# Designs tried in a protein design run: peptides against a protein of PDB entry 5EFW. Part 100

Target 1, 141 residues: chain A of PDB entry 5EFW
Amino acid sequence: TTLERIEKNFVITDPRLPDNPIIFASDSFLQLTEYSREEILGRNARFLQGPETDRATVRKIRDAIDNQTEVTVQLINYTKSGKKFWNLFHLQPMRDQKGDVQYFIGVQLDGTEHVRDAAEREGVMLIKKTAENIDEAAKEL

## One batch from the design tools (peptide; made by RFdiffusion4, then SolubleMPNN)

Design b1_p24_1_s4 (from b1_p24_1, 10 letters changed)
Fold by OpenDDE base, seed 4:
Structure b1_p24_1_s4 (fold): chain B 141 residues (1-141), chain A 24 residues (1-24)
Amino acid sequence: as target 1 above (141 residues)
Amino acid sequence: SEKEEFEKKLEELREERKKEPKLP
C-alpha cells in the first residue's frame, strides 16, 4: 500500500485490539528489523526486545501507551538475526475527531547508532516530524 | 480500507501468535 511505502521506519499499532498489535509496518521498518511483513503483522512490538533492552525504558513506553501520551526514548532492540541496534524511538497516539485514541504511531530513527547531544536532538525532531506526516497519511485508514 | 483488509486476517494471525512466548 501507499502507507507501507513511506520511506521511514515506522509501525502503526491498534490499542483497541488485544495486546496492541502492529497493524501496519513500513518497508523500511521490515528492512531494519530483518522481518517479513507476515512475521510482524498481528504481533505486539515486544518481539524487538532482548537481553540488553532496558526494562525501565520499556516501562516508560508501556506507561505512555496506558496513559495515551507520547514518549521518546532510546533502547536496545534486536533484529530477527539477533543483531543489536540502538533505537531512537518516538511513540504518539493517533486520535479521531472526538479525541479518542485509535492507533499509536511508532517511529524509529534512520540508522542503528546510539545518538547524543545535538545529533539526538536532531533525530528527535526528525522522528516527531515523521510521526506527524504519518498521522496525516493514515487519515484514510 | 487498509485496516479492514488487515482485520480480515487478524483472527488467523492471533491464533498463530498464541503459541509464541510473551516477554514482560
Scores: peptide ipSAE 0.034, ipTM 0.603, DockQ to the pose 0.045
Fold by OpenDDE base, seed 5:
Structure b1_p24_1_s4 (fold): chain B 141 residues (1-141), chain A 24 residues (1-24)
Amino acid sequence: as target 1 above (141 residues)
Amino acid sequence: SEKEEFEKKLEELREERKKEPKLP
């Protein structure tokens, strides 16, 4: 669909399905992670985690989903081939007109390096703005 | 509907993934 062709790294998940699986993934996200669409759809995004992924950071993501809030973190993720990358990640709920959560939007920075200071602030602003744009686009589906 | 068919496909994919080990 048009949604998958947005030139940003993102996924949409469905918390109303068991284990909050990925229901949409952008082409860029597939390229970043080295997975096919068939390998990703219907799965929880935890398959990106590995030995050096910080468990406390993962808990922050889980808590945000459980509490239906947004969160922004950096964590180590792994591609299908086992390559490590730094993921500056923003997650936020997509709500309907009544305010009920329908989906979650997860956005990943284009870069794979750990970022700090001004670069981190700029990256955070970018991925948050991207999430808002995806929210608007996805509501039209 | 197309949405219902898509959701059905996602549920089928999810059921297939239950056989895979899950990370914390």
Scores: peptide ipSAE 0.033, ipTM 0.625, DockQ to the pose 0.046
Fold by OpenDDE base, seed 1:
Structure b1_p24_1_s4 (fold): chain B 141 residues (1-141), chain A 24 residues (1-24)
Amino acid sequence: as target 1 above (141 residues)
Amino acid sequence: SEKEEFEKKLEELREERKKEPKLP
């Protein structure tokens, strides 16, 4: 679909289903993580976590989902082949016309290193804007 | 339409995943 072809790393998840599974993944996300679409759809995104992933950071993500709020964090993720990357990750709820949460949008900015200062601020602005664009695009479909 | 296809795909995924348990 057009949504899957957006040239950004993102997923859409459904918190109304058991374990908040991924229901859409962009082609770029598949390329980044080295998984096929079949391997991704219907799974919780925790498969990207590994030994060096900070548990406290993961808890922040979980809390945001439970509280139906947005969050932005950096965490270590792993590709299918086991390669580590720093993921500047933004998550926000997608709401219907009544204001009820229907989905979550997750946007990933990958890097070989942890980003700080101006680079981090720029990355945060980028992934937040991307999430808004995806929200609009998904509502138009 | 693309919208109708999107809505259909969402409904199919919902029906499939409702049968699966939540993981810890």
Scores: peptide ipSAE 0.034, ipTM 0.605, DockQ to the pose 0.056
Fold by OpenDDE base, seed 3:
Structure b1_p24_1_s4 (fold): chain B 141 residues (1-141), chain A 24 residues (1-24)
Amino acid sequence: as target 1 above (141 residues)
Amino acid sequence: SEKEEFEKKLEELREERKKEPKLP
């Protein structure tokens, strides 16, 4: 689809379906995580977590979904081959014209390193802007 | 239309993966 070809790391999930599965994934996201589209569609994004993923950070993500709010965090994720990477991750709800949540947009920063200070602030601004752009592009769903 | 097609695909994938263990 046109949405999948956006040159950013992102997924769209459907919280109205059981277990909030991924319904769209960008080609860049597939490359980052080393999964095929068929391997991830219909699954919850928790398959990216592993032994060193901080559970408190994961709970922040879950709380944001449950409360239908946005959140920005950094956490350890794992590729299909088991390679660890730091994921600067932003999640926000996509709402319809009535204000009801239809989907969640999850954006991952380019790169695999832990970012701090000025680099983190810049990364946060970038992934938030990306999420807004995806929100506009996905309104045609 | 796009949503309907994806929802159908998701259901098919769920049926195929009914025996897949869930991660925490």
Scores: peptide ipSAE 0.020, ipTM 0.560, DockQ to the pose 0.045

Design b1_p24_2_s1 (from b1_p24_2, 14 letters changed)
Fold by OpenDDE base, seed 2:
Structure b1_p24_2_s1 (fold): chain B 141 residues (1-141), chain A 24 residues (1-24)
Amino acid sequence: as target 1 above (141 residues)
Amino acid sequence: SAEDEKIAKILEEKRAERKKKLEE
């Protein structure tokens, strides 16, 4: 779809389905993670985690989902081939007209390096802005 | 940014399509 062609790394998940599976992934996300769309859809995003992924950070993500809130974290993820990368990740709920959580939007910063200070702040602003754009775009589809 | 413009264009196209459907 046109939404998939947006040149940003993002997924949309459905918390109303068992285990909050990915229901949408951008082409860029697939390229980043080295997975096909078929391999991604219907799965919980935890397959990106590995031995060096900080479990406390993962818990922050889980808590945000459970509490239906947004969160921004940076954590180690793994590609299909096992390549480690730092994922500056922002997650926020997509709400329907009634205000109920319908989906979650997850955005990953471009690049694979750990970012700090001004670069991190800039990255956070960028992925948050992207998430808002995706929210609007997805609602129009 | 270029990407923002692309997204805006997509939204505009979708709005136009929706409008067309409502007029049918």
Scores: peptide ipSAE 0.067, ipTM 0.588, DockQ to the pose 0.044
Fold by OpenDDE base, seed 3:
Structure b1_p24_2_s1 (fold): chain B 141 residues (1-141), chain A 24 residues (1-24)
Amino acid sequence: as target 1 above (141 residues)
Amino acid sequence: SAEDEKIAKILEEKRAERKKKLEE
């Protein structure tokens, strides 16, 4: 679809389904993680986690889902081939006109390196803006 | 940005398609 061709790393998940599975992924996300669309659709995004992934950071993500809030974190993730990368990740709920959560939007910064200080702040602003754009695009489709 | 413009174009196209479908 046209939405899949947006040149940003993002997924959309459905918290109303068991285990909050990925229901949509951009082509860029597939390239980043080295998975096919068939391999990830219908799965929880935890398959990106591995031995060096900070469990406390993962808990922050889980808490955001449970509380239906946004969160921004940076954590170690793994590609299909097992390559480690730093994932600056922003998650936020997509709400309907009544304010009820329909989906979650997850955006990953371009690049795989650990970012700090000003670079991190800029990255956070970028992925948050991207999430807002995806929110609008997904609602209209 | 270039990406913002791309997204805007996608939205415009989808709105146009929806309008056409509703008129049929």
Scores: peptide ipSAE 0.080, ipTM 0.610, DockQ to the pose 0.046
Fold by OpenDDE base, seed 1:
Structure b1_p24_2_s1 (fold): chain B 141 residues (1-141), chain A 24 residues (1-24)
Amino acid sequence: as target 1 above (141 residues)
Amino acid sequence: SAEDEKIAKILEEKRAERKKKLEE
């Protein structure tokens, strides 16, 4: 679809389904992670985690989902080939007209390195803005 | 930005399609 071709790294998940599976992924996300669309649709995004992924950071993501809130973190993720990368990740709920959570939008920064200070602040602003744009676009589906 | 324009175009197309379907 046209939504998949947006040149940003993002996924949409469905918390109303068991284990909050990915129901949508951008082409850029597939390129970043080295997975095909068929390999990731219907799966929980935890397959990106590995030995050096901070479990406390993962818990923050899980808590945000359970509490239906947004969160921004940096964590080590792994591509299909096993390559490590730093993921600046923003997650936020997508709500319907009644205010109920329908989906979650997850956005990943374009870079693969750990970002700090001004670069981190800039990255956070960018991925949050992207999430809002995706929210609007996805509601038109 | 270029990306914002792309998203805006997608939204416009989707709205147009929805309007067309409602008029049929």
Scores: peptide ipSAE 0.078, ipTM 0.601, DockQ to the pose 0.047
Fold by OpenDDE base, seed 5:
Structure b1_p24_2_s1 (fold): chain B 141 residues (1-141), chain A 24 residues (1-24)
Amino acid sequence: as target 1 above (141 residues)
Amino acid sequence: SAEDEKIAKILEEKRAERKKKLEE
């Protein structure tokens, strides 16, 4: 199976390249965001942000990348056509055998609605588990 | 598969770029 055909919304970014660009995106992610692969590869994921995106939440993402840690957040994002959606996603570093960060994995929950309480907890659990699976799959490539 | 190779090449290219930049 191909990594990009995994039926989950995810991207892989390279923090060791200028502006931490997306180097891989799943087909599902492209469908969610309404972008083509050519439009996404090589770009920072901030293009999904817009007027109603919470800047404090964005700072949490930036801090996690800078500190090479994982983070789970839910925020407003925008599709290419300008449609707003709630994005619950988990981001974590992919490390090499020496423990150095090589990439970041970002996994987004299916759906566009704001989730709370038990539904949010379940969603977080799912996307975290997915991130671990993607980590394993990507290391085999 | 051909698509898997494409993915591998992308990752390899990015890794190579990173290595080059670290050496400069």
Scores: peptide ipSAE 0.023, ipTM 0.500, DockQ to the pose 0.102

Design b1_p24_2_s2 (from b1_p24_2, 10 letters changed)
Fold by OpenDDE base, seed 3:
Structure b1_p24_2_s2 (fold): chain B 141 residues (1-141), chain A 24 residues (1-24)
Amino acid sequence: as target 1 above (141 residues)
Amino acid sequence: SKEDEEIQKILEKKRKELEEELKK
């Protein structure tokens, strides 16, 4: 679809389904993580975590989902082949007009290395803007 | 817009398909 071909790394999850599974993934995300779309649809995104993934950072993500808030973090993730990469990750809820959460948007920076200082700030601004664009595109008019 | 409506329909379709798959 056109949405899948957006040249950004992102997924959409459904917290109304068991274990908040991925229901949509961009082609770029699949290329980054080395998974096929069939392999990840219906799964919780935690399959990207591994031995060196910081558990405190993971808890921040979990808390954001439970509290239905946004969060931005960097964490170690793993590709299908087991390669480690730093993931600058932003997550935020998609709400309807009543304010109820329907989905979550997860956006990942294009790079695979840890970013700091100005580069991190620029990356954060980019992934947040991307998330807002996806949110607006998915809203009912 | 028509594009926004199309995206919304795609998301709803994917959600329903996945919901049915999880029931199996």
Scores: peptide ipSAE 0.359, ipTM 0.822, DockQ to the pose 0.140; fails the geometry check
Fold by OpenDDE base, seed 2:
Structure b1_p24_2_s2 (fold): chain B 141 residues (1-141), chain A 24 residues (1-24)
Amino acid sequence: as target 1 above (141 residues)
Amino acid sequence: SKEDEEIQKILEKKRKELEEELKK
């Protein structure tokens, strides 16, 4: 199966391009957000943000990108139709053999509800594991 | 693996395509 057919919500962005645009999105991600692939490729993922998206949480994401570190947050995002959903989101850099950042992997938890406590911990483990799987697959030749 | 190689090709292709589009 192709990378796009992986049944997880994820995107890959390219920080080496202007404004760190999405260069890859899974089919599941498109279904979750209600966007077509053409509508999101080449765009910064900030289009998912809206009025109730916490700006402090967004800043955490921005800081992680700027500092080339990983981050895990939960924030309000919006679908194309304007539907709000809670996005448990993990972002981590994908580095080359030299250690330089080539891409960022963004993984979103399945579902649209806010998760807490044990459910959140389990979700975090899942999206982190997913990100690692994608990273390993992308690095191995 | 073959799947890993496919992923690499996809990523590079998508990156290149987008880069060219953004230059226009």
Scores: peptide ipSAE 0.377, ipTM 0.837, DockQ to the pose 0.136; fails the geometry check
Fold by OpenDDE base, seed 4:
Structure b1_p24_2_s2 (fold): chain B 141 residues (1-141), chain A 24 residues (1-24)
Amino acid sequence: as target 1 above (141 residues)
Amino acid sequence: SKEDEEIQKILEKKRKELEEELKK
């Protein structure tokens, strides 16, 4: 589909379903993580975490979801084959016209390297913009 | 736009499918 072929790494999750599972994943995300779409859909994104994933950062993500707020973090994630990569990602709620959360949009930076300072700021701006684009597209109906 | 409509349809479809699947 057109949505899946957007050349950005992103997923959409559904907090209204048990354990906030991924309901959509872009092709780029699948390529990044080395999973098939069938392996990812219906699962909580925590499967990307591993031994060196910072638990404090994970807590920030969980808190943001629980509080229905956005968050931007950078943490170690793991591909299917077990390769570590730095995941700079932005998560934000997608709300309906009433303001109720329907989904979460998670956008990951294209790169897999740890970024700092200006590079990080630029990456954050990019993934936030991408998230907004997805949100806007979803709200057009 | 057409793309926006497609996105909505996909999300709704995926949500529905997974919701039913998770109920099993």
Scores: peptide ipSAE 0.095, ipTM 0.695, DockQ to the pose 0.132; fails the geometry check
Fold by OpenDDE base, seed 5:
Structure b1_p24_2_s2 (fold): chain B 141 residues (1-141), chain A 24 residues (1-24)
Amino acid sequence: as target 1 above (141 residues)
Amino acid sequence: SKEDEEIQKILEKKRKELEEELKK
Protein backbone atom coordinates (compact mmCIF):
# COMPACT_ATOMS: atom_id res chain seq x y z
CA THR B 1 0.00 0.00 0.00
CA THR B 2 1.20 3.49 -0.85
CA LEU B 3 2.07 5.91 1.94
CA GLU B 4 -0.78 8.26 0.96
CA ARG B 5 -3.36 5.55 1.61
CA ILE B 6 -2.37 4.90 5.21
CA GLU B 7 -5.63 5.41 7.08
CA LYS B 8 -4.26 8.11 9.38
CA ASN B 9 -4.17 11.90 9.20
CA PHE B 10 -0.59 12.98 8.59
CA VAL B 11 1.76 15.16 6.57
CA ILE B 12 5.49 15.18 5.94
CA THR B 13 7.33 18.50 5.59
CA ASP B 14 10.81 19.41 4.37
CA PRO B 15 12.68 21.88 6.59
CA ARG B 16 15.54 21.98 4.07
CA LEU B 17 13.27 23.84 1.62
CA PRO B 18 12.11 27.45 2.00
CA ASP B 19 9.41 27.84 4.69
CA ASN B 20 9.28 24.09 5.51
CA PRO B 21 6.61 23.13 2.96
CA ILE B 22 4.43 20.03 2.93
CA ILE B 23 5.84 17.44 0.54
CA PHE B 24 3.49 14.57 1.45
CA ALA B 25 -0.11 14.32 2.68
CA SER B 26 -2.30 11.30 3.39
CA ASP B 27 -5.72 10.90 1.79
CA SER B 28 -7.32 11.12 5.23
CA PHE B 29 -5.65 14.47 5.85
CA LEU B 30 -7.05 15.83 2.59
CA GLN B 31 -10.53 14.64 3.55
CA LEU B 32 -10.25 16.20 7.00
CA THR B 33 -9.10 19.59 5.73
CA GLU B 34 -11.19 19.64 2.50
CA TYR B 35 -8.16 20.45 0.32
CA SER B 36 -6.89 18.71 -2.79
CA ARG B 37 -3.38 17.34 -2.91
CA GLU B 38 -2.42 20.02 -5.44
CA GLU B 39 -3.58 22.74 -3.04
CA ILE B 40 -1.50 21.29 -0.18
CA LEU B 41 1.86 20.32 -1.65
CA GLY B 42 4.48 23.05 -1.56
CA ARG B 43 2.75 25.09 1.15
CA ASN B 44 3.54 25.70 4.79
CA ALA B 45 0.87 24.13 7.01
CA ARG B 46 -0.02 27.51 8.58
CA PHE B 47 -2.93 27.87 6.13
CA LEU B 48 -4.91 25.72 8.58
CA GLN B 49 -4.75 28.50 11.19
CA GLY B 50 -7.43 31.14 11.68
CA PRO B 51 -8.86 33.80 13.99
CA GLU B 52 -9.42 31.52 16.99
CA THR B 53 -6.14 29.61 16.69
CA ASP B 54 -4.12 30.18 19.87
CA ARG B 55 -0.95 32.04 18.94
CA ALA B 56 0.97 30.72 21.95
CA THR B 57 0.30 27.17 20.81
CA VAL B 58 1.46 28.06 17.30
CA ARG B 59 4.68 29.40 18.80
CA LYS B 60 5.25 26.04 20.52
CA ILE B 61 5.07 24.35 17.13
CA ARG B 62 7.45 26.89 15.58
CA ASP B 63 9.90 26.51 18.45
CA ALA B 64 9.88 22.73 18.13
CA ILE B 65 10.72 22.99 14.43
CA ASP B 66 13.47 25.55 15.05
CA ASN B 67 14.94 23.44 17.85
CA GLN B 68 14.42 20.18 15.94
CA THR B 69 12.39 18.59 18.74
CA GLU B 70 9.02 16.88 19.05
CA VAL B 71 5.88 18.57 20.38
CA THR B 72 2.27 17.61 21.11
CA VAL B 73 -0.44 20.29 21.22
CA GLN B 74 -4.16 20.81 20.73
CA LEU B 75 -5.32 23.81 18.70
CA ILE B 76 -8.15 25.19 16.57
CA ASN B 77 -7.72 24.67 12.84
CA TYR B 78 -9.93 25.52 9.87
CA THR B 79 -10.98 23.54 6.82
CA LYS B 80 -11.02 25.03 3.33
CA SER B 81 -14.69 25.95 3.78
CA GLY B 82 -13.91 27.69 7.07
CA LYS B 83 -15.17 25.00 9.44
CA LYS B 84 -13.45 25.01 12.83
CA PHE B 85 -12.12 21.82 14.37
CA TRP B 86 -9.91 20.85 17.31
CA ASN B 87 -6.64 19.36 16.17
CA LEU B 88 -4.74 17.11 18.59
CA PHE B 89 -1.41 17.34 16.81
CA HIS B 90 1.95 15.61 17.24
CA LEU B 91 5.08 16.68 15.39
CA GLN B 92 8.53 15.06 15.42
CA PRO B 93 11.68 15.19 13.32
CA MET B 94 12.69 12.37 11.00
CA ARG B 95 16.45 11.90 11.21
CA ASP B 96 18.88 9.98 9.04
CA GLN B 97 21.47 7.52 10.33
CA LYS B 98 23.88 10.38 11.00
CA GLY B 99 21.29 12.11 13.18
CA ASP B 100 20.59 14.96 10.78
CA VAL B 101 16.99 16.11 10.35
CA GLN B 102 15.58 15.12 6.97
CA TYR B 103 11.86 15.79 7.42
CA PHE B 104 9.16 16.49 9.97
CA ILE B 105 6.21 14.16 10.55
CA GLY B 106 2.92 15.74 11.61
CA VAL B 107 0.05 13.53 12.81
CA GLN B 108 -3.49 14.72 13.56
CA LEU B 109 -6.12 12.88 15.60
CA ASP B 110 -9.20 11.70 13.68
CA GLY B 111 -11.68 13.50 15.95
CA THR B 112 -12.63 17.14 15.58
CA GLU B 113 -13.62 17.84 19.19
CA HIS B 114 -11.54 19.06 22.10
CA VAL B 115 -10.46 16.18 24.33
CA ARG B 116 -9.19 16.06 27.92
CA ASP B 117 -8.08 13.65 30.63
CA ALA B 118 -8.16 9.97 29.69
CA ALA B 119 -9.40 10.66 26.16
CA GLU B 120 -6.55 13.10 25.54
CA ARG B 121 -3.94 10.71 26.94
CA GLU B 122 -5.25 7.95 24.72
CA GLY B 123 -5.22 10.22 21.68
CA VAL B 124 -1.67 11.37 22.37
CA MET B 125 -0.50 7.79 22.69
CA LEU B 126 -2.14 6.92 19.38
CA ILE B 127 -0.73 9.80 17.33
CA LYS B 128 2.75 9.31 18.79
CA LYS B 129 2.68 5.64 17.89
CA THR B 130 1.46 6.53 14.41
CA ALA B 131 4.35 8.97 13.95
CA GLU B 132 6.84 6.28 14.99
CA ASN B 133 5.33 3.82 12.54
CA ILE B 134 5.61 6.35 9.71
CA ASP B 135 9.19 7.13 10.70
CA GLU B 136 10.17 3.47 10.68
CA ALA B 137 8.45 2.86 7.34
CA ALA B 138 10.31 5.79 5.77
CA LYS B 139 13.75 4.70 6.97
CA GLU B 140 16.00 3.00 4.46
CA LEU B 141 16.88 -0.53 5.63
CA SER A 1 13.17 -3.56 3.62
CA LYS A 2 12.23 -3.15 -0.01
CA GLU A 3 9.05 -1.33 1.00
CA ASP A 4 11.04 1.13 3.10
CA GLU A 5 13.36 1.80 0.18
CA GLU A 6 10.39 2.55 -2.05
CA ILE A 7 9.05 5.06 0.46
CA GLN A 8 12.45 6.75 0.61
CA LYS A 9 12.48 7.08 -3.17
CA ILE A 10 9.03 8.65 -3.15
CA LEU A 11 10.03 11.19 -0.52
CA GLU A 12 13.26 12.10 -2.30
CA LYS A 13 11.45 12.48 -5.62
CA LYS A 14 8.86 14.80 -4.09
CA ARG A 15 11.60 16.81 -2.40
CA LYS A 16 13.54 17.33 -5.63
CA GLU A 17 10.46 18.25 -7.65
CA LEU A 18 9.37 20.81 -5.11
CA GLU A 19 12.86 22.27 -4.83
CA GLU A 20 12.96 22.88 -8.57
CA GLU A 21 9.52 24.48 -8.57
CA LEU A 22 10.40 26.82 -5.72
CA LYS A 23 13.47 28.08 -7.58
CA LYS A 24 11.23 29.57 -10.27
Scores: peptide ipSAE 0.289, ipTM 0.787, DockQ to the pose 0.146; fails the geometry check

Design b1_p24_2_s3 (from b1_p24_2, 13 letters changed)
Fold by OpenDDE base, seed 3:
Structure b1_p24_2_s3 (fold): chain B 141 residues (1-141), chain A 24 residues (1-24)
Amino acid sequence: as target 1 above (141 residues)
Amino acid sequence: SAEEEELAKILEEKRKKREEELKK
């Protein structure tokens, strides 16, 4: 679909379904993580976590979901083959006109290293802007 | 899924609107 072909790493999840499963994933996300679409649709995104993933950072993500807020973090994620990568990750809710959360948008910027300073700020701006663009594209007119 | 169909319909409506505007 047009949504899937957006050249950014992103997923859309549905917190109204059990365990907040992924309901959309971009082609780029599949390439990054080395999974097929069939392997990840309907699953919670926690399958990207592994031994060196910081549990405190994961808790920040969980808190954002529970509180229906946005969050931006960097954490270690793993591809299907077990490769580690630093994920600069932004998560934000997609709300209806009443302000109720319908979905979450997750955007990933991958890297071999933990990004700092100007590079981090630039990456954060990029993934936040990407999330806003996806939100606009996925909302009713 | 129902959720996927909903999002697909939204995108299709947006596409149609843009297409109509380009024909003017």
Scores: peptide ipSAE 0.064, ipTM 0.587, DockQ to the pose 0.036
Fold by OpenDDE base, seed 4:
Structure b1_p24_2_s3 (fold): chain B 141 residues (1-141), chain A 24 residues (1-24)
Amino acid sequence: as target 1 above (141 residues)
Amino acid sequence: SAEEEELAKILEEKRKKREEELKK
């Protein structure tokens, strides 16, 4: 689909379903994580976490979801094969015209390296903008 | 999934509308 072919790493989750499962994943995200679409859809994104994933950072993500707010973090994630990568990750709610949260949009920076300083700032701006673009694209007319 | 298809459909409709506008 057009949405899947957006050349950005992103997922859309549904907090209205039990455990906020992934309901949509871009092709790029699948390539990054080495999972098939069938393996990912319907699952909570926590399967990307592993031994070296910082639990405090994970809690920030969980808190953002619970509080229906946005968050930007950088954390260790794991591909299907177990390869570690640094994930600069932005999460934000997608709200309807009434202000109710419908989905969450999760965007991951292109690449797998840890970024700092200017590069991090630029990456944050990019993934935030990407999230906004996805939000606008996915909203009903 | 049904929700995935819904989102894709919405995006496609928006794309189509934009393309039509650009053709003017």
Scores: peptide ipSAE 0.082, ipTM 0.596, DockQ to the pose 0.034
Fold by OpenDDE base, seed 2:
Structure b1_p24_2_s3 (fold): chain B 141 residues (1-141), chain A 24 residues (1-24)
Amino acid sequence: as target 1 above (141 residues)
Amino acid sequence: SAEEEELAKILEEKRKKREEELKK
């Protein structure tokens, strides 16, 4: 679809389904992670985690989902072939007009290194803006 | 963007489809 061709790494998940599975993924996300769409749709995004993924950071993501809040973290993720990358990751809930969470938006900024300072701030602004754009589009339902 | 606006058309359909698949 046209939406899938947006040149940003992002997924939409459905917390109203068991284990908060991915229900949408951009082409860029598929290219980044080296998975096909069929391989990831309907699955929890934890398949990106591996041996060097910090468990405390993962818990922050889990807590944000459970508490229905946004979170921004950096964590090591793995492609299908096992290649490590640093994922500057932003997650935020998508709420309906009643305030109930309908979906989560996950945006990924990939890099070979952990980013800090100005680079981190710029990346955070970018992924948050991307998430807001998606959220705004969805609210026009 | 026009691409992002397409979300309004397809998200619910994808959700329902996956929900049905998971119920099988």
Scores: peptide ipSAE 0.097, ipTM 0.695, DockQ to the pose 0.119
Fold by OpenDDE base, seed 1:
Structure b1_p24_2_s3 (fold): chain B 141 residues (1-141), chain A 24 residues (1-24)
Amino acid sequence: as target 1 above (141 residues)
Amino acid sequence: SAEEEELAKILEEKRKKREEELKK
């Protein structure tokens, strides 16, 4: 679809289903991670983690999901071929009119390197803005 | 927008399909 082909890397997950599976992934996300859509949909995003992924950072993500809050972290992820890359990642809940969490939006910064200082700040602003755009679009459900 | 409407439809369809799959 046109939406899947946008240049931004993002996924949408459904926390109301067992294990909070990915239900939507952009083409850019698939290209970044080297997975097909078939390999991604229906799975928890933890398959991106590997040996050098910081467990404390992973716990921050898990806590945010459990507490239904947003979080922004930078962690090592792995492509299907085993290439490690730094992922500047923003996660936030998508709520309905009643305030109940419907989905989670996960946005990943383009690139594979660890970002710092001004580059990190710019990246955070970009991925947060992307998440808000997706949130506004999904509220039309 | 058209893109927003497309996203809404896709999300609803994807969620429903996954729910049905898990119930089978």
Scores: peptide ipSAE 0.107, ipTM 0.708, DockQ to the pose 0.137

Design b1_p24_2_s4 (from b1_p24_2, 14 letters changed)
Fold by OpenDDE base, seed 3:
Formats: sequence, C-alpha cells, structure tokens
Structure b1_p24_2_s4 (fold): chain B 141 residues (1-141), chain A 24 residues (1-24)
Amino acid sequence: as target 1 above (141 residues)
Amino acid sequence: SEEDKKIQEILEEKRKKKEELLAK
C-alpha cells in the first residue's frame, strides 16, 4: 500500500490483541531488520532482542505499554542474520476521539550507530515528528 | 519536507476516496 512505501522505519502494533503483535510494517523497517513482512506480522517485536540487549531498557518499553504512555530509548537490536545495531526507538499510543488507546506506533531512527549528545537530541526530535505524521496518516486503519 | 508532502498526499487521497464512498 501507499502507507507501506513511506520512507521511514516504523511499525504499528495492536495492544488489544494477545501479546501486542505487529499489524503493520513499513518497507524500510523490513530492509533494516532483514525480515519479510510475512515473517513479522502477527508477532510481538521482542524478536529483535538478543544477548546484549539491556533488560532494564526493555522494561522501560514494557512499562510504557502497560501505562499507555510514550517512551524514547536506545538499545541493541539484532537483524535476522544476527547483526547487532543500535536502535534509537520512539513508541507512542494512537488514541481515538474518546482518548482510548487503539494502537502503538514505533519509529526507529535511520542508521545503525549509537548516537550521543546533539545527534541524539536531533534524532529524538525527528522520530517523534515522524510518529505524529504516521499517527495522522494511519488514524483510519 | 519531502516526506511530509508524501504523507499529506496520502491523507488527501484517503479523504477523496471517503467522500466518493459517502456520495454513493
């Protein structure tokens, strides 16, 4: 679809389904992670985690889901082939007119390197802006 | 940005399709 062709790394998940599975992924996200769409749709995104993924950072993501809040973190993830990459990741809820959570939007910064200081702040602003744009574009999923 | 323009084009397309559907 046209939405899939947006040139940003993002997924949409459904917390109303068991284990908050991925229900949508952009082409760029598939290229980043080396998975096909068929391999990841219907799965929880935890398959990106591995031995060097910080468990405390993962807990921050879990807490954001449980509390229905946004979070921005940077953590080690793994591609299908086992390659490590630093994932600057922003997660936020998509809400309906009543304010109830319908979906979560996850955005990953372009690139695979650990970012610091001004570069990190710039990346955070970019992925947050992207998440807001995706929220508007995908509101009628 | 170019990406923002693409997203706006998607939104406009969705709006037009919705209006056409409601007009039937």
Scores: peptide ipSAE 0.046, ipTM 0.544, DockQ to the pose 0.047
Fold by OpenDDE base, seed 1:
Structure b1_p24_2_s4 (fold): chain B 141 residues (1-141), chain A 24 residues (1-24)
Amino acid sequence: as target 1 above (141 residues)
Amino acid sequence: SEEDKKIQEILEEKRKKKEELLAK
């Protein structure tokens, strides 16, 4: 679909289904992670985690989902081939007209480097803006 | 940007479909 062709790394997950599986992934996300769409859809995004992924950071993501809030973190993720990369990750809920959470939008910064200072601030602004754009575009899924 | 164009395409498609549905 057109949504999949947006040139940003993002996924949409469904917290109303068991284990909050990915129900949508952009082409860029697939390229970043080296997975096919078939390998991604229906799975929890935890497959990106590995031995050097900070468990405390993962807990922040889990807490945000449980509390239906947004969160922005940096964590080590792994591609299918086992390459590790730093992921500046933003997650936020997508709400319906009544204010109930329907989905979560997850956005990953382009690139594989750990970002700091001004670069981090810029990256955070970018992925948050992207998440808002995806929220608008993906309404009525 | 390329992203903006893709988003606008999606929004336009949704708008048209909504209008068509309401017109019927």
Scores: peptide ipSAE 0.089, ipTM 0.573, DockQ to the pose 0.046
Fold by OpenDDE base, seed 2:
Structure b1_p24_2_s4 (fold): chain B 141 residues (1-141), chain A 24 residues (1-24)
Amino acid sequence: as target 1 above (141 residues)
Amino acid sequence: SEEDKKIQEILEEKRKKKEELLAK
C-alpha cells in the first residue's frame, strides 16, 4: 500500500491479538532489518532482540504496552544477518474514536548509530513527529 | 520534507476516497 512506501522505519502492531504481533511494516523497516514482509508479519517484534539487547530497556517497552502508554528508548537490535545496530525507538498507542487502543505504532530512527545529547533530542522529536503522522495516515486501517 | 509530502498525499487520497464513499 501507499502507507508501506512512507520513507520512514515503522511498524504497526495489534495488541488485541495474541503476543501483540506486527501487522504492518514499512518498506524502509524491512530494508533496515533485512527481513521480508512475510517473515515478520504476524510475529512479535522481539525477534529484533539479541544477546546485547538490554533487558531493562525491553521491560520498559513491555510496560508501555501493558500500560497503554508511549515510550522512547534506545536499544541494541539485530538484523536478520546478525548485524547489531542502535535503535532509537518510539512506541505509542493508536486509539480509536472511543479512546480505546487499537494498535501500537513503533518508529525507528533512520540511523543505526547510538545518539546522545542534541542529536538524541532531535531524533526523538523526529520519530515522535513521524509517529503522529503515521497515526493520522493509518487511522483507516 | 518529502516524507511529509508523501504522508499528506496519502491523507488526501483517503479524504477523497472517504468523500466519494459518503457521496454514494
Scores: peptide ipSAE 0.024, ipTM 0.518, DockQ to the pose 0.045
Fold by OpenDDE base, seed 4:
Structure b1_p24_2_s4 (fold): chain B 141 residues (1-141), chain A 24 residues (1-24)
Amino acid sequence: as target 1 above (141 residues)
Amino acid sequence: SEEDKKIQEILEEKRKKKEELLAK
């Protein structure tokens, strides 16, 4: 679809299903993570975590989901082949017209390097903007 | 950008579908 071909790394998850599984993934995300769409759909995104993933950061993500809020973090993720990469990650709820959470949008910064200072700020702004764009495009799923 | 183009394409598709529905 056109949505999956958006040249940004993102997933859409469904918190109304058990364990908030991924229900949509962009082609770019698949390329980044080295997974096929079939391998990812229906799974919780935690499969990207590994030995060096900071558990406190993971807890921030989990808390955001549980509290239905947005969060922006940077954490170590792993590709299918086990390659580590730094993931500047923004997660936010997609709400319906009544304000009820329908989905979560997860956006990953382009690239795999750890970013700091101005670069991080720029990346945060970008992925937040991307999330808003995805929200608009993906509404009424 | 290509992203913007694709997003606009999606939005346009949604608009068309809505218009078609309303035109019935």
Scores: peptide ipSAE 0.083, ipTM 0.581, DockQ to the pose 0.045

